# Peptides against a protein of PDB entry 3H8D: the designs that were tried, part 59

Target 1, 122 residues: chain A of PDB entry 3H8D
Amino acid sequence: DMKRQQRFFRIPFIRPADQYKDPQNKKKGWWYAHFDGPWIARQMELHPDKPPILLVAGKDDMEMCELNLEETGLTRKRGAEILPRQFEEIWERCGGIQYLQSAIESRQARPTYATAMLQNLL

## One batch from the design tools (peptide; aimed at target 1 W31 R76)

Design b2_p27_1_s4 (made by RFdiffusion4, then SolubleMPNN; from b2_p27_1, 15 letters changed)
Fold by OpenDDE base, seed 5:
Structure b2_p27_1_s4 (fold): chain B 122 residues (1-122), chain C 122 residues (1-122), chain A 27 residues (1-27)
Amino acid sequence: as target 1 above (122 residues)
Amino acid sequence: as target 1 above (122 residues)
Amino acid sequence: SEEEKLEENWKKFEEYLYTKKKMVPVK
C-alpha cells in the first residue's frame, strides 16, 4: 500500500561484553531498520567483527525486531531516523538486493514496500 | 515510476533586501524542494512576512527550480537533504494536499510521485 | 504520561536489542 509511510532508522550499538569497558575497547556496530508503516520490512546489522546481517520480513521474522514502530520509541530518539538513501546505500553494498530477491523467489518474503520496489526495479 | 528516488531538500534564504543588513535585521525564509528522480515535483517556500508559496510540477513550472537535481548541487550541500516527513509536515500545514489536489483536478499538474501518492491517499 | 510511555517503549526496545540481538545501544 503506497500510502504507508516508509521510515528508516539507525542506532549505534556495542556488545554486552563491551558495555563496561573503556571507550577505546568498545567496538561499535550499527543496527538499521526499514519500517513500512508500523511494521518492519527490513533489518540490517553492521558488526565490527563479523559479516553484515540482512533480514527481511516474512523470511526472518524470528530474528527481526518484534516491536512495531511506535513500540520501539525510535521515532522519539534524536538522530535515530535516517534518510532512505542512508539505508539503501548500505543495504545495496551488503548484497541486500540479491538477498531480498532470493527471499521473494523462494516465496519466503512477506509483501512489503521493499518487495514491491524490488519487483518494480527488476 | 516507483523506481525513481524521492529526495527532499531544504535551504534557508534571506530576502535580497536583507542580505547586507545586520543579522538581527535578516528575516530568514525556507526553500523546500521535492525531487522525483532528477526532476522537481514540488517546491515550497516559507516566508517570514508573507503566506507560504506552494508550487507543483506542470502547474507552476515557470516559478519552480528549472535545474535538475544534479545541476542544483543540493546533493552535495551538507545539511540540505531532509527526511520526507520534514517536507510533508510543512507541506500539509501549508495546505499542500488541497493545492496539489486542485492542480490534479484542473489537469494542471504533471504526473509525479507526489500526484500518484495523493491519488492513492484520497 | 506520554513521557512515561515513551520511556517504556524505549526500554522495551533496549530489552529486545539486549536479549535477542546482543546489542547495547550507545550514543
Scores: peptide ipSAE 0.309, ipTM 0.566, DockQ to the pose 0.597
OpenDDE base, seeds 1, 2, 3, 4: peptide ipSAE 0.186, 0.307, 0.301, 0.284; ipTM 0.598, 0.560, 0.525, 0.645

Design b2_p27_2 (made by RFdiffusion4)
Pose (drawn by RFdiffusion4):
Structure b2_p27_2 (pose): chain A 119 residues (1-119), chain B 122 residues (1-122), chain P 27 residues (1-27)
Amino acid sequence: KRQQRFFRIPFIRPADQYKDPQNKKKGWWYAHFDGPWIARQMELHPDKPPILLVAGKDDMEMCELNLEETGLTRKRGAEILPRQFEEIWERCGGIQYLQSAIESRQARPTYATAMLQNL
Amino acid sequence: as target 1 above (122 residues)
Amino acid sequence: KELTERLMKEVQAEPDTRTDYLKFITS
């Protein structure tokens, strides 16, 4: 029904902007858009647990801008293939995280919940 | 979901003569493919030593890869799949829009998602 | 959420240098 689009933004801590390159610890921010709306958000941090977020339970914590208002389709190197998102998501325990939200009625139906419920 | 049937692939390559040269002397080229479902709709090659090769379905059937998407194993090859824009950027810089527009005008281009996309643009 | 807000502001501040063709295709 809707186009699935995935984005990745590598980042460094704000406190690391003026250190030498070898002292800049990198992280990665990810987004899965189910049409204009974000279905899953994922953050890999060098200093704390991975942040896994799903539409519904985590609306408050997730990026609130729809796809057009982010400008992500405009940024070079930001869009990634579905597998590049899914591989990281699975290694973070994302399957169990989305499943847990589904069973406790905290998950908003998206292409992501439809995929986990099917298989 | 005609867009979901669209799949794009890129294979970097070098000539055999450069196989054992220093990494800085390996003149790389790139082979590209746009699959419209099971069949290649556009094929593109950047070469380090000759003009770029642009191929479209219908007009260029003899010159294009004859295998369908499953027969190639490309969906299984790590790092081979690219986003549509990664194909389109190179296709445009090679004159691919003019090449596809001419094939459409000469009616040589077989209707594909690529010809449908260029027509919606015009 | 502060990290996300910062990253979105950075993305939003970037100019759009795509061609009309690329804008159409990526839409």

Design b2_p27_2_s1 (made by RFdiffusion4, then SolubleMPNN; from b2_p27_2, 14 letters changed)
Fold by OpenDDE base, seed 1:
Structure b2_p27_2_s1 (fold): chain B 122 residues (1-122), chain C 122 residues (1-122), chain A 27 residues (1-27)
Amino acid sequence: as target 1 above (122 residues)
Amino acid sequence: as target 1 above (122 residues)
Amino acid sequence: MELIKRLIEEVRALPDTDSEFLRFVRS
């Protein structure tokens, strides 16, 4: 159902290796999530010292958040939710369009709002 | 046309009287706007020392932003745009539903996305 | 998965959404 609410979130993270370093030496990464209704559709991780990680539902389920949106608590935390374009801009820059397209073509992607929109775009 | 893009913005303001006070003595207010396409539909002002101000298109045109969205530059100001719910939550808490309803019933409200949604809700 | 678990914990430690604004409205 494409009428499900689309919500996007971003939270920072510090690498485990940097957890106990001085603040100036803690390199921050960013975790992004697109929820298609209660379930995650896309996940994106920007790391300070390695290439971004793009994940799409169906293909990458084992690496993605398995909690439903309510379980995450993301909706209740200030600053976590972001605008759709804030997610999409980074997604695009990281090659997300191509990544998702490939997942669709390989029949690995679970149908989501994201897959539907891409199929509409192409 | 209810297919116009709905966009919401929030910017802080400091009272003119406080502009030159020390930071701790500057009471911050918040200016909210809902744009229904290019034109403002609702405006809301949270003041530190007086009741909130609610304004709806049609009724309160003279007190509301008269610039179209592009003219405001809000879309280009980092952090100004907010999620719909961020606006609506405050709107509701400030009595916006009743205010808009009254404006509709008195035939003062200009038809907007906001009026349409309220009419759908009630 | 492990990163997610940690992230969720961090999220839970964040202030509630709009808490500052709500306090402002109520003040």
Scores: peptide ipSAE 0.148, ipTM 0.581, DockQ to the pose 0.198
OpenDDE base, seeds 2, 3, 4, 5: peptide ipSAE 0.146, 0.149, 0.143, 0.144; ipTM 0.577, 0.571, 0.572, 0.574; seed 3 fails the geometry check

Design b2_p27_2_s2 (made by RFdiffusion4, then SolubleMPNN; from b2_p27_2, 14 letters changed)
Fold by OpenDDE base, seed 1:
Structure b2_p27_2_s2 (fold): chain B 122 residues (1-122), chain C 122 residues (1-122), chain A 27 residues (1-27)
Amino acid sequence: as target 1 above (122 residues)
Amino acid sequence: as target 1 above (122 residues)
Amino acid sequence: RELIERLIAEVRALPDEDSEFLRFWRS
């Protein structure tokens, strides 16, 4: 069958507590997503005041985007989509390889492009 | 055989006449490239004071980048690589579809991913 | 999923990464 499209996105966010503060007092975070076809494979959150959050399909479904890619509207926001390496660079820096590997080994990870590529890398 | 990677790049340029002017007097242009594997397939130049320039492999080789992708260093230049749609949107706006189609019909275009995709579209 | 729900609502307001180019193109 046809290869599913791998698409990556990044959206800035303001912490809930900062939502109504002056602009200079709003600390920005970054939300990242990797979609393997219509469904999310990996999610990553960079917070201004706590450690990065890494999430992988299967293991962390309850905390990840539940909408399919089309429903998110991400593809219709030009500034949202990023290159694969732009995602992977941050993913790797945040320990994503180890996180996903652990999820695979514990049989918690749902098979995705991400799991397949990691197993090819190892 | 394995599908060649399609990669797209964009670099700003300053007109030669503006090179030594004050920043506010430097009008920026944009250089675009589509590489089909190691070799360029399409090139596009947006100028601040003249019509866009469209170039396709085979027809316009003498005016296009002669270096392979690795030799250009574009893959190592931060911010140079762009998403396919970022290239295609401008290509289409500049009449690129008609330009490449004409090059194909006149048998001037070298077969590339670009020519193949256009023929699939038509 | 609380974060993504808010983010999706804010996607419309996200700046365009091609804004500089678009300004050039539209000028």
Scores: peptide ipSAE 0.191, ipTM 0.650, DockQ to the pose 0.155
OpenDDE base, seeds 2, 3, 4, 5: peptide ipSAE 0.190, 0.194, 0.184, 0.184; ipTM 0.645, 0.652, 0.647, 0.653; seed 3 fails the geometry check

Design b2_p27_2_s3 (made by RFdiffusion4, then SolubleMPNN; from b2_p27_2, 15 letters changed)
Fold by OpenDDE base, seed 1:
Structure b2_p27_2_s3 (fold): chain B 122 residues (1-122), chain C 122 residues (1-122), chain A 27 residues (1-27)
Amino acid sequence: as target 1 above (122 residues)
Amino acid sequence: as target 1 above (122 residues)
Amino acid sequence: MELIKRLIEEVRSLPDERSEFLRFVSS
């Protein structure tokens, strides 16, 4: 059901290798999530020293957040929630449209709000 | 027309009296705005040392932002735009529902998305 | 999945600033 609430989140992370370095030497990455209702639909990770990681439900379940939204605590983290466009802009720049499309065409994507929107767009 | 885009913004402000104090002594206030399309529908101000100020279009036009959304530059201010619920939660806690209702009942409120939503709620 | 586990732990360990702010507003 596409009536599920769409919520987007972003949290920073520091690479484990940089965990104990001086602040100026810590390279920050960003973890993004799109929740279609209680369950994640899309996930992406921006790393400081490697290509972005794009993940879509169905195809990449094993690599994505397994917790439902409430379990994550993201809704209780101030500043974690972002506007839809804030997610989509980065998603687009990282090639997310093509990635999701490929997942749909290969029958790997689990139907979500994201897949539905893309199918409407194309 | 209720098809107008609803956008919400928040920016901090420091009281003029605290402008030149040490950071620890600067009391931060918050300015909130709900734009119904290009024009402001609701405004509220959280002050560190006085009650919140709630303002609704029509009734409080003279005290509200007179610039259209584009003129404000808020859409270009990173971090200024907030989620609808971020605005509404504060609005509710500050008594905004009652305030807007009173403005509607007194025929002071200009019809906006906000007034329409409230009328649907009640 | 390992990354998110760590991140979530961090999220959970931090104070709920939003809640604190809301309490302030409501006071």
Scores: peptide ipSAE 0.171, ipTM 0.617, DockQ to the pose 0.219
OpenDDE base, seeds 2, 3, 4, 5: peptide ipSAE 0.171, 0.153, 0.168, 0.171; ipTM 0.616, 0.599, 0.614, 0.616; seeds 3, 4 fail the geometry check

Design b2_p27_2_s4 (made by RFdiffusion4, then SolubleMPNN; from b2_p27_2, 12 letters changed)
Fold by OpenDDE base, seed 5:
Structure b2_p27_2_s4 (fold): chain B 122 residues (1-122), chain C 122 residues (1-122), chain A 27 residues (1-27)
Amino acid sequence: as target 1 above (122 residues)
Amino acid sequence: as target 1 above (122 residues)
Amino acid sequence: KELIERLIEEVRALPDTDSPFLRFVRS
């Protein structure tokens, strides 16, 4: 059912090792999430000192947000929600299309809005 | 066809009478638009000194944006695009639901994503 | 998963916030 609401979120984070350092020494990362209805479909992490992390539902469930959208509180956090394109642009630049495609081909990806859109594109 | 992309935009404006005044005397208004695919479906204007203006496709065509979305350049204006809820919240608070409903009942509203969503709600 | 757990914890710890809105006339 592709009538579910697609919502995207972004939250900055400070590396655990930098938590207690001066502000100028706290390198910021960014956590991204795509929710297909109540459940996460894609997750992405931008780090200041390592390659981006891409995660897709089904394949990476153990590493992805396990809470439903309402439980996360993201919808109630001012400034957390972003436009679809703000997510997709980063996703694409980080190789997300190929990552999801590979997950589909290996039958690791759970069917989501993201997988459906990719199938339509190919 | 409810598969068209719904996109929302907001841009500030200065009243014509305030154009040549000092910055502190320029009262800011806000212009909002909902595009159902390439064409505008709803328009809204917040003014500092008068009630908000609500406009819906079909009824208010003469007062609404006549350019298709691409022609407006809104998609290329950084910071102009907003989330659906950012539009809807203001729309609702300004009486947009009743305005659109009345336009539908009077057969003045053109069928759009907005009219369809309202019909689903009622 | 350690990151998301921490992030969600931080999000939950903050009070609920309303969407930013402009000053306007309510009808």
Scores: peptide ipSAE 0.131, ipTM 0.510, DockQ to the pose 0.250
OpenDDE base, seeds 1, 2, 3, 4: peptide ipSAE 0.128, 0.124, 0.126, 0.126; ipTM 0.523, 0.448, 0.510, 0.526

Design b2_p27_3 (made by RFdiffusion4)
Pose (drawn by RFdiffusion4):
Structure b2_p27_3 (pose): chain A 119 residues (1-119), chain B 122 residues (1-122), chain P 27 residues (1-27)
Amino acid sequence: KRQQRFFRIPFIRPADQYKDPQNKKKGWWYAHFDGPWIARQMELHPDKPPILLVAGKDDMEMCELNLEETGLTRKRGAEILPRQFEEIWERCGGIQYLQSAIESRQARPTYATAMLQNL
Amino acid sequence: as target 1 above (122 residues)
Amino acid sequence: EKEELIERREELDEWLREMKEHFDSEE
């Protein structure tokens, strides 16, 4: 029913902007858009646990901008394939995280919940 | 979900003569494919020593890879699959829009998602 | 933790909004 689009933004801590390159610890931010709306958000940090977020339970914590208002389709190197998102998501315990939100009625139905519920 | 049937692939390559040369002397080329479902709709090759090769379905059937998507194993090859824009950027810089537009005008281009996309643009 | 996530979310939203405005200005 809707186009699935995935994006990745590598980042460094704000406190690391003016250190030498070897002292800049990298992280990665990810987004899965189910049409114009974000279904899953994932953040890999070098200094704290991975942040896994799903539509519904985590609306307050997630990026609130729809796909067009982010400009992500405009940024070079930002869009990634579905497997590049899914591989990281699974290694973070994302399958159990989305499943737990589904069973406790905290998950908004998306292409992501439909995939986990099917298989 | 015609867009979901669209799959794009890129294979970097070198000539055999450059196989054991220093990494800086390995003149790389790139082979590309756009699959419209099971069949290749566009094929593209950037070569380090000759003109780029642009191929479209219908007009260029003899020159293109004859295998369908499953027969190639490309969906199972790590790093081979690319986003549509990664194919389109190179296709455009090679004159691919003019090449596909001409094949459509000469009616040689077989209707594919690629010809449908170029027509919606015009 | 939730408040920190909302703060981080506000910063990310603002950054994305500014990036979008920058691209629109280029046109």

Design b2_p27_3_s1 (made by RFdiffusion4, then SolubleMPNN; from b2_p27_3, 18 letters changed)
Fold by OpenDDE base, seed 2:
Structure b2_p27_3_s1 (fold): chain B 122 residues (1-122), chain C 122 residues (1-122), chain A 27 residues (1-27)
Amino acid sequence: as target 1 above (122 residues)
Amino acid sequence: as target 1 above (122 residues)
Amino acid sequence: MREELIAERRRRDAALAAFRAALEAEE
């Protein structure tokens, strides 16, 4: 089996409610994605005024980006792609390990590169 | 007051659960949006295996696309924009008139081009 | 059911945001 490429992306977002505010009042959030091959494995959203949102494939499919990697166009957006560690650092800081582990234990997580790595770690 | 441009869009979606299924088993749904100027006025979702979902501004804001028109990028996506009647035909078929009327009567609907047109009709 | 609808909205918004970003990059 050929290994699927792991690619990570981050793009900023501005809350709709902040659209018309002055720049200093436009609180920026961040949307993160981990793609295991063409399909998303993990999604993470950092908000300026609420707790981070963590999402893992299988468990949270209904809430995660449904576009495959190519469809997102993220591979073509300058500055969108980030290094694996840049994603993992935030993921870990936000409690992603525990979240994914719970999803695995409850049989909710779809097996991905992320689940495999975590199971190797633990 | 300058009139806001009414623009309508339709994009397909595949259920996440169907991602890995063979093409014949990927039941396609349709996401419809009516934008009254920059903001959504109506949203409609056709699902292959459940009743249509109808949403109107004011009443259903929590469930509707929160991106403004420009943020969606729909104006730049080839094939996404549809004619007004292409939206209205499906809207009417799905009971949208009755749904919107009820929202108006219950004071739940935010005034939009859609509410204005309906009130002119009835 | 409402939670599902909210989730669907969020999913779509995320997808659209990503798509928009791509479109802008391609310009």
Scores: peptide ipSAE 0.099, ipTM 0.510, DockQ to the pose 0.576
OpenDDE base, seeds 1, 3, 4, 5: peptide ipSAE 0.098, 0.061, 0.090, 0.087; ipTM 0.523, 0.463, 0.530, 0.497; seed 1 fails the geometry check

Design b2_p27_3_s2 (made by RFdiffusion4, then SolubleMPNN; from b2_p27_3, 17 letters changed)
Fold by OpenDDE base, seed 4:
Structure b2_p27_3_s2 (fold): chain B 122 residues (1-122), chain C 122 residues (1-122), chain A 27 residues (1-27)
Amino acid sequence: as target 1 above (122 residues)
Amino acid sequence: as target 1 above (122 residues)
Amino acid sequence: DREELIELARERNKALEEFRRAIEEEE
């Protein structure tokens, strides 16, 4: 149901290997999530030392957040919620459009707000 | 510093793909952690449908918990903390001794209480 | 390499999820 609220979140993570380094030397990664209503539709990870990881519902369920939005506590975490464009800009730069498109064409993507929007755009 | 308190934890997880199944059909995995003071020394995952995953600090940092013990909230989660033997029994059954030993010999393991204990045992 | 990355992602995600759940239950 596209009537569901679309919400986007970002939280940082530090490589465990950097846990003991000075703050300036702790290279931060970023975990992104797009929730289509209560359930995650897209997940993305930016890493300081490897390629980004893109995940879409249906195709990548086993790798994606298993908690619903409420269970994540993200809505209560200060600074976690981001604007749609803040997610989309990174998503696009990481090749997310092509990734999602491929997932749709291969019939791997579960229908979400994201799939619907992409299909309207193409 | 081996003076640090050794604490062990276990929490269940459900495969994201099973999130919508009836409770009886949600096959539960188990996430284990050994904290050497504030930082994780060993991590272990038992899965219902694949081999166990063993991780040791230094070698597997990128896959291991990045949060310190306090940040995890595990000490405040009822039923999460387990006895050392409850961890070690599973660790041993999963080949953890050999895994850690290999990591030590390859100079991949970061020194922890776990590495010290193993080296004393051998 | 891809398989390794997939596994890494899965493991990292699990960690994040589990800890978030733990924190949520603490609150």
Scores: peptide ipSAE 0.017, ipTM 0.422, DockQ to the pose 0.182
OpenDDE base, seeds 1, 2, 3, 5: peptide ipSAE 0.017, 0.015, 0.016, 0.018; ipTM 0.376, 0.480, 0.386, 0.383; seeds 1, 5 fail the geometry check

Design b2_p27_3_s3 (made by RFdiffusion4, then SolubleMPNN; from b2_p27_3, 19 letters changed)
Fold by OpenDDE base, seed 2:
Structure b2_p27_3_s3 (fold): chain B 122 residues (1-122), chain C 122 residues (1-122), chain A 27 residues (1-27)
Amino acid sequence: as target 1 above (122 residues)
Amino acid sequence: as target 1 above (122 residues)
Amino acid sequence: DRAERIEEAKRRNEELRRERERIEALE
């Protein structure tokens, strides 16, 4: 149901190659998630040195977080939760609209709040 | 530590353009790796129709294998492991000494067995 | 090339594994 709570999260990560470098030399990536109720709808990974990775439920299940929201502990991690627009701005910049649209058109996308919103927008 | 096991590997690849050609028309490339213990120290890619690619740890981490040796499965791939000289001969022919030396001098190279050996040679 | 694609896939899988580990650590 679209009445499910839509929650967004962001956590950083450091490249393995940078793990032992000085802090100033550690290029930080960012892991993003959109949860439609308890289950992830979209995932996004920003890397400092390669193209972003966009993932949508149904199409990319094997590469996405398999935990429900409570299992992730994200709701209990200070600073992890972000506003919807903070996710969407990056999503759009990375071509997420086109990516999700393509997944819908190819019938790869699992219906989520994200798919519904996109279809309403179009 | 320089007591880490130095292991070298080589695997072939076919250009995408040649993938569906007759075997006689498939030009084969070669992927080489030097692992200093569990982590890669040098990587090298020979192509049939373009200059070789040389990569050294620290400098070229983004373009090199990020997996530890066990994760690669190379040790379990028949025929993949090669002798040190089999790697070094190609490395030298491709200008690897100069490449690594330059990386050391520019402080781009991560210390490895390879950097140590070169510095001992000079 | 084939080797590059395989390596890239492996790297991606490794990144995913690490990601899962990081997320699991949040529990």
Scores: peptide ipSAE 0.054, ipTM 0.429, DockQ to the pose 0.055
OpenDDE base, seeds 1, 3, 4, 5: peptide ipSAE 0.038, 0.048, 0.047, 0.040; ipTM 0.426, 0.434, 0.466, 0.427; seed 3 fails the geometry check

Design b2_p27_3_s4 (made by RFdiffusion4, then SolubleMPNN; from b2_p27_3, 13 letters changed)
Fold by OpenDDE base, seed 5:
Structure b2_p27_3_s4 (fold): chain B 122 residues (1-122), chain C 122 residues (1-122), chain A 27 residues (1-27)
Amino acid sequence: as target 1 above (122 residues)
Amino acid sequence: as target 1 above (122 residues)
Amino acid sequence: DREELIKRRKELDEALRAYRKAIEAEE
């Protein structure tokens, strides 16, 4: 049984409120996703003017992308896919380890590749 | 038992003969490597003025990087790591599938992740 | 704040779906 493929993606996003503003007034954010096989395991959003948003499967399902990987079309979007480290570096800086750990300890996190890796680390 | 991590790298190289030439006369090539765990599985070299070089483990060991992944320092080199598709796209264009297939059929290829994937494809 | 995040999710998902459809149309 092949292990699920871990794939990471990043796309820029403009806040809806900024969508029709002049370019100089459109503040760009970054949307990150970690897919454990077809389903999202972690999501992260970086904003220019507010704290990062960290989301983990199980705990934050309602706030996370509900599309499976194929449905997102991200694999067909040029430049969207990123290396694991590109995700993890930001994740770590944003306190993702602690966030996921807390979700695991509270039994809110759905088991994913990410939870398994963290549990092996601790 | 965790499957071996597949990692891909690309670095530019300057031909030794061009090393001390003026920048405009330094023709840049590209060195690609696929590591199946700690050991190289495939190597590819793109040149500006000659056909690409394709190398597969087992068959071409003497011409391939002899260092394990850690020894190469590639994981610590900024911008060196690339996505699998970035390697595979070039590999395919250069006739890598046929090259590896031939190596398998001739029993010259060492079993690697690459050989396994190709065998599953055919 | 949670509701805003849910809204953001929905908007993003819709955008992704639209993008997917556009890609499929080009194929």
Scores: peptide ipSAE 0.169, ipTM 0.554, DockQ to the pose 0.851
OpenDDE base, seeds 1, 2, 3, 4: peptide ipSAE 0.165, 0.166, 0.164, 0.165; ipTM 0.592, 0.598, 0.554, 0.595; seed 3 fails the geometry check

Design b2_p27_4 (made by RFdiffusion4)
Pose (drawn by RFdiffusion4):
Structure b2_p27_4 (pose): chain A 119 residues (1-119), chain B 122 residues (1-122), chain P 27 residues (1-27)
Amino acid sequence: KRQQRFFRIPFIRPADQYKDPQNKKKGWWYAHFDGPWIARQMELHPDKPPILLVAGKDDMEMCELNLEETGLTRKRGAEILPRQFEEIWERCGGIQYLQSAIESRQARPTYATAMLQNL
Amino acid sequence: as target 1 above (122 residues)
Amino acid sequence: AKEEREKAAEERFEEWLEERLEKLEEE
C-alpha cells in the first residue's frame, strides 16, 4: 500500500567536533519510513546501548517529522537499501523488540509489524 | 507496487590487463542493470578506455545480458544492488534520457517501467 | 520553489538530529 524507504545518517558526538579525527567516535542513525510516516528508528552509539524505537510505543522519542519535511530524500548518501537497515536492526535485537511491543499492544500497525506477524 | 518490481545493480570491474597492477593503476569501469521485474529494462556500462554503452529493452535485445533476474544471482551478490538514483544519476550523465527518448520516438523501445517513467516526466 | 522547500526541510532535520544528540550526551 505504501513505499518503504530507509535512511542512514552517520554521526559524531557534539563533544567530538574539535578533536583530532582519530578521537571522533562514530555512530549511525537509521529510519524506516512506511510511506510518509516513520515505522522504525534505530541509533547505534559508541558510548551507550543501541536505541531501538517503533511507531506507537515510542512516538514521543522518535523523529516527529514526516518524510517530506525531513529532506532526507534530498540528502546525498542518506538513503539505504532495505537489507542495510534490516541487518543492523536484527543484530540489535530489533525482532524481539518489535515482537514484544506487538504482544503488549504498544505497536502501531505498519509494514514492519505486518512483516513480523506474517512469518 | 510497480516500483517494488524495480531492481538496480552495479558491478565494478577492471580489464584483465590491469588484474595484477598496483591499485592506483587499476582503471575501473562499472556495469549497471535495471530490472523491471524479471527482465532487464536498461543496461549501462562505463568503460575506462572506450565510449559508455547504453542499452534499452526492445531496441538493444541482442547486446544486453540475456539472463533474467533470478538466473543472474545478483540479488544474492553482496554489495551489487544499488538504489534507483545511483543508476539514474549515471544514466543521465551518459545521455540516457536522450537515448531512451529517441528509442521511444522510433517506437523501438519496449514498454517498461523505464519508458513509463520517462513519459510521466514529459 | 520546491528545491528551496526541500533544502529548508533538510536543514530542519539536521538541526533536530544535532539537538537530539546533545540531549542524549547530557544523559

